# Ledger of designs, part 382: peptides against a protein of PDB entry 3JWR

Target 1, 323 residues: chain A of PDB entry 3JWR
Amino acid sequence: TRELQSLAAAVVPSAQTLKITDFSFSDFELSDLETALCTIRMFTDLNLVQNFQMKHEVLCRWILSVKKNYRKNVAYHNWRHAFNTAQCMFAALKAGKIQNKLTDLEILALLIAALSHDLDHRGVNNSYIQRSEHPLAQLYCHSIMEHHHFDQCLMILNSPGNQILSGLSIEEYKTTLKIIKQAILATDLALYIKRRGEFFELIRKNQFNLEDPHQKELFLAMLMTACDLSAITKPWPIQQRIAELVATEFFDQGDRERKELNIEPTDLMNREKKNKIPSMQVGFIDAICLQLYEALTHVSEDCFPLLDGCRKNRQKWQALAEQ
Target 2, 298 residues: chain A of PDB entry 3JWR as posed
Amino acid sequence: TRELQSLAAAVVPSAQTLKITDFSFSDFELSDLETALCTIRMFTDLNLVQNFQMKHEVLCRWILSVKKNYRKNVAYHNWRHAFNTAQCMFAALKAGKIQNKLTDLEILALLIAALSHDLDHRGVNNSYIQRSEHPLAQLYCHSIMEHHHFDQCLMILNSPGNQILSGLSIEEYKTTLKIIKQAILATDLALYIKRRGEFFELIRKNQFNLEDPHQKELFLAMLMTACDLSAITKPWPIQQRIAELVATEFWEQGDQVGFIDFVCTQLYEALTHVSEDCFPLLDGCRKNRQKWQALAEQ

## One batch from the design tools (peptide; made by RFdiffusion4, then SolubleMPNN)

Design b2_p30_7_s4 (from b2_p30_7, 8 letters changed)
Fold by OpenDDE base, seed 5:
Structure b2_p30_7_s4 (fold): chain B 323 residues (1-323), chain A 30 residues (1-30)
Amino acid sequence: as target 1 above (323 residues)
Amino acid sequence: DEERKNELIEKAAGFEASAEEIEELKKLLE
């Protein structure tokens, strides 16, 4: 395609020029082509292209295929969300110095998972899918959308001309797919809540050890969630704009719940209760976000900007809640 | 109180908590 030709022929700027190592990164001013160039740079600077013998054209095609399989009519859970999740992962690996704690296969899997974790997202949560009796709800009992996202990821990885993993051995391929699946499934916040207690306890007791395979898996899950929620850590102007996108998508779901399911939406998805958003954001930060970024910062102190950003945004939301 | 806190956390994680439930959760986390 013309788009593929343009991407494959383009000079890829440095990570410094693209500012993709910054935790304060914003994609608002970037074109779709520039987001694809950033993605190529992430793979290159993590040595994934070299170590796994990726063909440049195949990588370009894969990136464009992933981007194409996000819906444009979804306000928040679109390509830009996936791209920002991957950028946060890249920043955590490089600036946060987590790269030195992981294997190349784990890094490969995490980057693919970050880009793929919301593929074909419909702008509705698992509860809506279940209540609407969608065919996907018949296939999976839990983490319905996350299973679908993984299925889409696998489909793309196996599509002709998109096989970025063709340079891997059979064992490396199996390991990578296992980690990708676990990482995508970990983005279900219900699973995060179930598992985070073990992680926090290990940190609290100073017993956390990445050499333990179970603890490694647990850490990768926590890291995925930290990147998925990283919008809450951004500078306030960026955070506020992203919060508007989230609210738009949630209100669209609420409107559909009224129309299609004849139910009253929850407060978070109720357009009539928009004045409660600041208070709900404070609650979300306290209940879900703060402990995670504290624990992540304990594993790597260079991740502190994520925690600091989260704390600052809590103060901003609290101030709005008091008006 | 601990059981109620966990229930509210699960609701919040699923984006199913009301504003009142979020406020209750905040109090339980203090």
Scores: peptide ipSAE 0.024, ipTM 0.580, DockQ to the pose 0.424
Fold by OpenDDE base, seed 1:
Structure b2_p30_7_s4 (fold): chain B 323 residues (1-323), chain A 30 residues (1-30)
Amino acid sequence: as target 1 above (323 residues)
Amino acid sequence: DEERKNELIEKAAGFEASAEEIEELKKLLE
């Protein structure tokens, strides 16, 4: 396609020029082509292209395929969300120095997972899918959408001309897919809540050890969640704009819940209760976000900008809640 | 109440908590 030709022939700017190592990064001013160029730079600067012998054209095609399999009519869970998740992963790996703590296969898996973790998202949560008796709800009991996202990820990875993992041995391929699956499934916040206590306790007791396979898996899951929720850490003007996108999608779900399921939506998804958003955001930060970024900063102090951003946004939301 | 706190955390994580439940959770987290 012309898009593929344009991407494959384009000069890829440096990570410094693209500012993709910054935790404060914003994609708002970037074209779709520029987001694809940023993605190429992430793979290159993490040495994934070299270490796994990726063909440039295949990588370009894969990126475009991933982008194409996000829906354009979804307000938040679209390509830009996946791209921002991957950018935060890249920043955490490079600027946050987490790269030094992980294997090349783990890094490869995390980057693929970050880009793929919401593939074909429909703008509704697992509860909606379950209550609407969608066919996907018959396939999986838990993490319905995350299983679907992983299935879409596998489909793309195995599609002709998109096989970015063709340079891996069979064992490396199996390991990579296992980590991708675990990472995508970890983006289910229900699983995060179930598992985070173990992680926080290990950190608190100074018993955290990345050489333990179970603790490694746990850390990768926590890191994925930290990147997936990273909008809450952004500078306030960026945070506000992203929060509007999230609210739009939630309100759209609430409207569908009324119309299609004949139920009253929760306050978070109720367009008529938008004045409660600031208070709910404070609650979400306290319940879900703060401890995660505190623990992540304990693992790597260079991740502090995520924690600092989260704290600053909590203050901003609290101030709005008091008006 | 630790049990109630955990219940509300699970609801909040699933985006199923009301504004009132979030306020209750905030108090339990203080």
Scores: peptide ipSAE 0.024, ipTM 0.525, DockQ to the pose 0.384
Fold by OpenDDE base, seed 2:
Structure b2_p30_7_s4 (fold): chain B 323 residues (1-323), chain A 30 residues (1-30)
Amino acid sequence: as target 1 above (323 residues)
Amino acid sequence: DEERKNELIEKAAGFEASAEEIEELKKLLE
C-alpha cells in the first residue's frame, strides 16, 4: 500500500526527538504516520529489531496492520490508546530502568502486547458483551474481550508479511506468545484486582524477587496494567482530555445499555451524571491506581513520575469534586 | 486449522457466527 511504502521509506527520528522516553508524552499532535514511526523507534531502541532479526518492511506492515485493526469510531479504546500504552511501556523500560530487569523476550512480548491489548475493541466492556449475549460470550467465561484481543493479535502475527516473530526459534516463539497472552489478559481490571494483593504484599514485606518465575509473571501483569492506566499519570491538561474520551465512550455504552438492553446505566456510564466524574476519578485513583504506581516505583524508583502524576491528578480531581 | 479459527473469530466478533460455528470455534480454541 501507499501507506506502507511511505512508512518504510521514512527516516525514523530518534527517541529523544520523538520524546517517547518521557512519561509526560502526548500523542495529540502526532499524525498516524508519526505514531507508526514512534513505534518503529520503540522496537529499534529496545534492540528488538536487531536481536530478533526483524525485517524493516515486515515490522512496518505489522504496525500498520495493528493500527488498522483498531476501530476509528471508538472514542477511547482505539489505536491511540494502544500506542500510548506502548509508549508508557517504552518509557518504563528505558527511563524507568525496567529494561535491565527483564529478558529480551519479555520486553518483546510486552511491547507487542501493549500495542495489541485492545485490538478490535468495540467501546464496550466485558459486562456489556456478556449481557448482550454476544457470540464472544459463548467462547470465554472470563476476560471475554481480552481473549478476543489476544486472538486478534495472534491472527495479525501469523498473517502473511506481518510475521515479525519469524526470526525466533520455536521455543522463543512459544515463550513470547505465552507472555503476550498473559500480558493482554492481565489488562482485565478484574484480574488486576484479584492479583494485585499478592504483588503489594511482596513489596511491603520486601520479598519481591524477579528471579522467581511466578513473581516475574505477576510483575509483568502489574506493569501492563500500569501502562494501560497511564493516562491517569499524565500532566493535567492531557489527563483532562483523555478523561473526556473515556467519558464519551462510557456514555456511549450507557446509551446503548438503555436502548439495546433496556437497563439503567451505572453512574460511570450515565450521561446525565457527568457532574460525578471528578468524584469518580478520585475513587478510581484511590481504589485502583495509587497503590500500583507506589509499588512500581518501589521496584524502580525511576518510575516515580508515574506516581507523582497520579497524585497530582488526584488533587486536581478532588478540587473539582469539591466544587 | 488456524485459518478457520481466525475466520470464525472474525465472524463471532461481528455477530455473524452461527451456533454451529461457535461450537466449532470453541473446539479450535481448546
Scores: peptide ipSAE 0.024, ipTM 0.442, DockQ to the pose 0.023; fails the geometry check
Fold by OpenDDE base, seed 3:
Structure b2_p30_7_s4 (fold): chain B 323 residues (1-323), chain A 30 residues (1-30)
Amino acid sequence: as target 1 above (323 residues)
Amino acid sequence: DEERKNELIEKAAGFEASAEEIEELKKLLE
């Protein structure tokens, strides 16, 4: 395609030029091509291209395929969300110095998972899928969409000309897919809630050990969630804009719930309760985000900007909630 | 109530919590 030719021929700017190592990174001013260039840089600077012998054209095609398989009519859970998740992962690995704590296969899996974790997202949550009796709800009982996202990821990875993992041994490939699956499934916040207590307790007791395979898996799950939710850590102007996208998508779901399911939406998905967004954001930060970024910062102090950003945004949302 | 707190956290995580439930959760987290 013309798009592939343009991407494959383009000079990829440095991570410094692209600012993709910054936790404060924003994609708002980036074209789709520039997001793809950033993604190439992430793979390159993490040594994934070299270590796993990726062909440049294949990587370019894969990135474009992943991007294409996000829906454009979804306000938040689109390519830009996946891209921002991956950028946060990259920043956490580089600036946050988590790269040195992980294997190359884990890093490869995490980056692929971050980019792929919401593939073909429909702008509705698992509860809606279940209540709408969608065929996917018959295939999976839990984490319905996350299983679908992984299936889409696997489909793309095995598509002709998109096989970025072709340089891996059979064992490496199996291991990578396992980690990708676990990482994508970990983005189900319900699973995060179930597992985070163990992680926080290990941190609190100073017993956290990445040499333990179970704890490693747990950490990768927590890291995925931290990157998935990283919009909450961004500078306030960026956070506000992203929050509007999230709200738009939730309101769209609420409208569909009324129309298609004949149910009253929750406050979060009710456009008539837009004025409650600030207080709900504070609650979300307190309930879901703060402890995670605190724990992550404990694992690597260089991840502090995520925690600091989260705290600052909490203050901003609280101030709005008091108006 | 830890059970109520966990319930509200799960609702919040699923983006199913009402504004009132979020406020309740905030109080439980203080």
Scores: peptide ipSAE 0.022, ipTM 0.512, DockQ to the pose 0.382

Design b2_p30_8_s1 (from b2_p30_8, 13 letters changed)
Fold by OpenDDE base, seed 3:
Structure b2_p30_8_s1 (fold): chain B 323 residues (1-323), chain A 30 residues (1-30)
Amino acid sequence: as target 1 above (323 residues)
Amino acid sequence: SEIDEIFEKILEETLKTGIFDLSPVFEYLE
């Protein structure tokens, strides 16, 4: 395709030029091509291209395939969300110094997972899928969409001309897929809530050890969530804009819940409750985000900008809630 | 804490129904 030709022939700017190492990164001003270039840079600077013998054209095609398999009519859970998740992962690995704590296979898996974690997202949550009796709800009882996202990820990875993992041994491939699956599933907030207590307790007791395979898996899950939710850490103007996208998508779901399912949406999904967004954001930060970024910062102090951003945005949302 | 109890209920409901709803958390924190 013309798009592939353009991407494959383009000079990939440095991570510094692209600012993809910054936790404050914004994609708002980037074209789709530039987001793809950023993604190439992430793979390159994490040594994944070299270490796993990725062909440039195959990587380009894979990136474009992943991008294409996000829906354009979804307000938030689209390619830009996946891209921003991956960028946060990259920043956490590089600027946050987490790269030194992980294997190359883990890094590979996390980056693929970040880019893929919401593939073919429909702009509705698992609750809607379940209540609508969608065929996917018959296949999976828990984390319905996350299983679907992984299935889509696997489909793309095995598609002709998209096989970025072809340079891996069979064992490396299996390991990578396992980690990808775990990482994508970890983006289900239900699983985060279930597992976070163990992580926080390990941190609190100073018993956290990445050499333990179970704790490593737990950390990767927490890191995925931290990146997935990283919009909450962004500079305030970026945070506000992203929050509007999230609200738009949630309100669209709420409208569908009323029309298609004959149910009254929750306040989070109810456009008539837009005035509650600031207080709900404060609640979300307190209940979900703060402890996670605190714990992550404990693992690597260089991740502090995520925590700091989260705290600053809490103050901003609180100020709006008081008006 | 009360918030922990809310999370536990959310988890129980999610495991039972496949429906994950954080609304009770937001309602508590309002």
Scores: peptide ipSAE 0.108, ipTM 0.763, DockQ to the pose 0.278
Fold by OpenDDE base, seed 2:
Structure b2_p30_8_s1 (fold): chain B 323 residues (1-323), chain A 30 residues (1-30)
Amino acid sequence: as target 1 above (323 residues)
Amino acid sequence: SEIDEIFEKILEETLKTGIFDLSPVFEYLE
């Protein structure tokens, strides 16, 4: 395609030029082509292209295929969200120094998972899918959409000309797919809530050990969630804009809940409760975000900018809630 | 999922009462 030819022939700028190592990164000014160039740089600077013998054209095609399989009519859970999740993962690995704690296969899996974790997202949560009696709800009882996202990820990875994992051995391939699946499923906040207690307790007791396979899996899950929620850590102007996109998508769901399901939406999904957004953001930060970024910072002190950003945004939202 | 609804309710209750209780989520996931 014309898009593939343009991407494959383009000079890829440095990570420094693209500022993709910064936790404060914003994609608002970037074209779709530039987001694809950033993605190539992430794979290259993490040594994934070299270590796993990726063909440049295949990587370019895969990136474009992933981007194409996000819906354009979804306000938040689109390609830009996936791209920002991957960028936060890259920043955590590089600037946050987590790269030195992980294997190359784990890094490969995490980056693929970050880019793929919301593929074909419909702009509605698992609760809506279940209540609407969607066919997907018959296939999976829990983490319905996350299973679907992984299925889409697997489909793309196995599509002709998109096989970025073709350089892996059979064992490496199996391991990578296992980690990708676990990482995508970990983005279900319900699973995060279930598992985070074990992680925080290990940190509190100074018993956390990445050499333990179970604890490694747990850490990768927590890291995925930290990147998925990273909008809450961004500089205030960026945070506000992203919060508006999230609210738009949630209100669209609430409107559909009224129209299609004949139910009154929760405050989070209710357009009429827009004035509660600041207080809801404070509650979300306190309930979900703060402890995660605190624990992540204990694993790697260089991740402190994420925690600091979260704390600063809590203060800003609290000030708005008091008006 | 039912878990999403439970977690949303917990968030709403936390905002109303200032008490954060995740016990309903854990009960559902067991």
Scores: peptide ipSAE 0.016, ipTM 0.533, DockQ to the pose 0.067
Fold by OpenDDE base, seed 1:
Structure b2_p30_8_s1 (fold): chain B 323 residues (1-323), chain A 30 residues (1-30)
Amino acid sequence: as target 1 above (323 residues)
Amino acid sequence: SEIDEIFEKILEETLKTGIFDLSPVFEYLE
């Protein structure tokens, strides 16, 4: 395709030029081509292209395939969200110095998972899918959308000309797919809520050990969630704009819940309750975000900008809630 | 999922009462 030819022939700027190592990164001014170039740079600077013998054209095709399999009519859970999740992962690995704590296969899996974790998202949550009796709800009882996202990820990885993992051994391939699956499933907040207590307790007791396979898996899950939620850590103007996109998608779901399911939406999904957004954001930060970024910062102090950003945005949301 | 609904209810109740209680989520997961 013309898009593939343009991407494959383009000079890929440095990570410094693209600012993709910054926790404060914003994609708002980037074209789709520039987001793809950033993605190539992430794979290159993490040594994934070299270590796993990726062909440049295959990587370019894969990136474009992933991008194509996000819906354009979804306000938040689109390619830009996946791209921002991957950028936060890259920043956490590089600037946050987590790269040195992980294997190359784990890094490969996390980057693929971050880019793929919301593939074919429809702009509705698992609750909507279940209540609407969608065919996907018949396939999976838990983490319905996350299983679908992984299925889409696997489909793309095995598609002709998209096989970026062809340089791996059979054992490396199996390991990578296992980690990708676990990482995508970890983006279900229900699983995060279920598992985070174990992680926080290990940190609190100073018993956290990445050499333990179970604790490693737990850490990768927490890291994925931290990147998926990273919009809450961004500079206030960026945070506010992303919150508007999230609210738009949630209100669209609420409107559909009324129309299609004949139910009153929750306050979070209710367009008429827009005035509660600041208070809900404070509650979300306190309930879900703060402890995660505190624990992550304990594992790597260089991740502090995520925690600091989260705290600053809590203050901003609190100030709006008091007006 | 039912857990998403429980979480949403917890958030709503927290906004009403000022008390954040995640116990219903844990009860469902157990």
Scores: peptide ipSAE 0.021, ipTM 0.566, DockQ to the pose 0.067
Fold by OpenDDE base, seed 4:
Structure b2_p30_8_s1 (fold): chain B 323 residues (1-323), chain A 30 residues (1-30)
Amino acid sequence: as target 1 above (323 residues)
Amino acid sequence: SEIDEIFEKILEETLKTGIFDLSPVFEYLE
């Protein structure tokens, strides 16, 4: 209640002041309150508050509820990750000029999805959840956590006083939820790997058309992944720090795998193999990231800073791998 | 999921060999 009152009464700085349009944005120096203020600004500057008649207090409550439903004891997949994903989405929409290619409902859904895509993340991947025979693994066979994230998102959206979608028609509401679900599920890298070939082929053949509903859905999925992975595009000091957070979380999982599951962790999650991080990052960039940001830049040239950042970080990681 | 495991293996091999081969994923999807 006190936090809500403080947030609701606070003056929301401009996007320029908050630098939330910058692809190089860092949240490291921001308080939780400031991250919430940034989030309000994202909704406002995307005209979502006005177009969907959101009450300021309801939006504030929703943001705080989303933040509350991220775990603080998780090194990487916490509120700050979700916030950074949303910020990258905002930057891609504004500075990357993708806003002009999407409907207001799609923009609304993407922003909600970005903020919600890792709700109640436990700091372990789907493989761990499955192998640990967690109750969630009994509910879902694939994309276990992503389904859970969506369920949490839906729960919050329907919670009293958090109904930021109350201004939507029934049809708009259904459409928005559909897109949110698809966007959250798209953050499963397995799905990305499965689908990205189609996207890249469309781009390569110059057959990509956002007016096609299937291609639109595909693009939204790719955009979500691009934002989810956007840490790899950040200026080197930021990238390095985030990589440490990721490594911490992965090593924590690896430790749990040994202790709880009696298995030897993969190199990525093995604390004893931290010296392989630079080479692993190069491999990750080459395997997962570069083509995505190249394709995104092809759709909108103003997204080039993401690609450029990724390339620069590849060089930095490569240099470390050679040492 | 099985696909996650395949992906992890692909990533591991990519890191070891420098070659990104998605063939195992395609084989799984077939």
Scores: peptide ipSAE 0.021, ipTM 0.577, DockQ to the pose 0.065

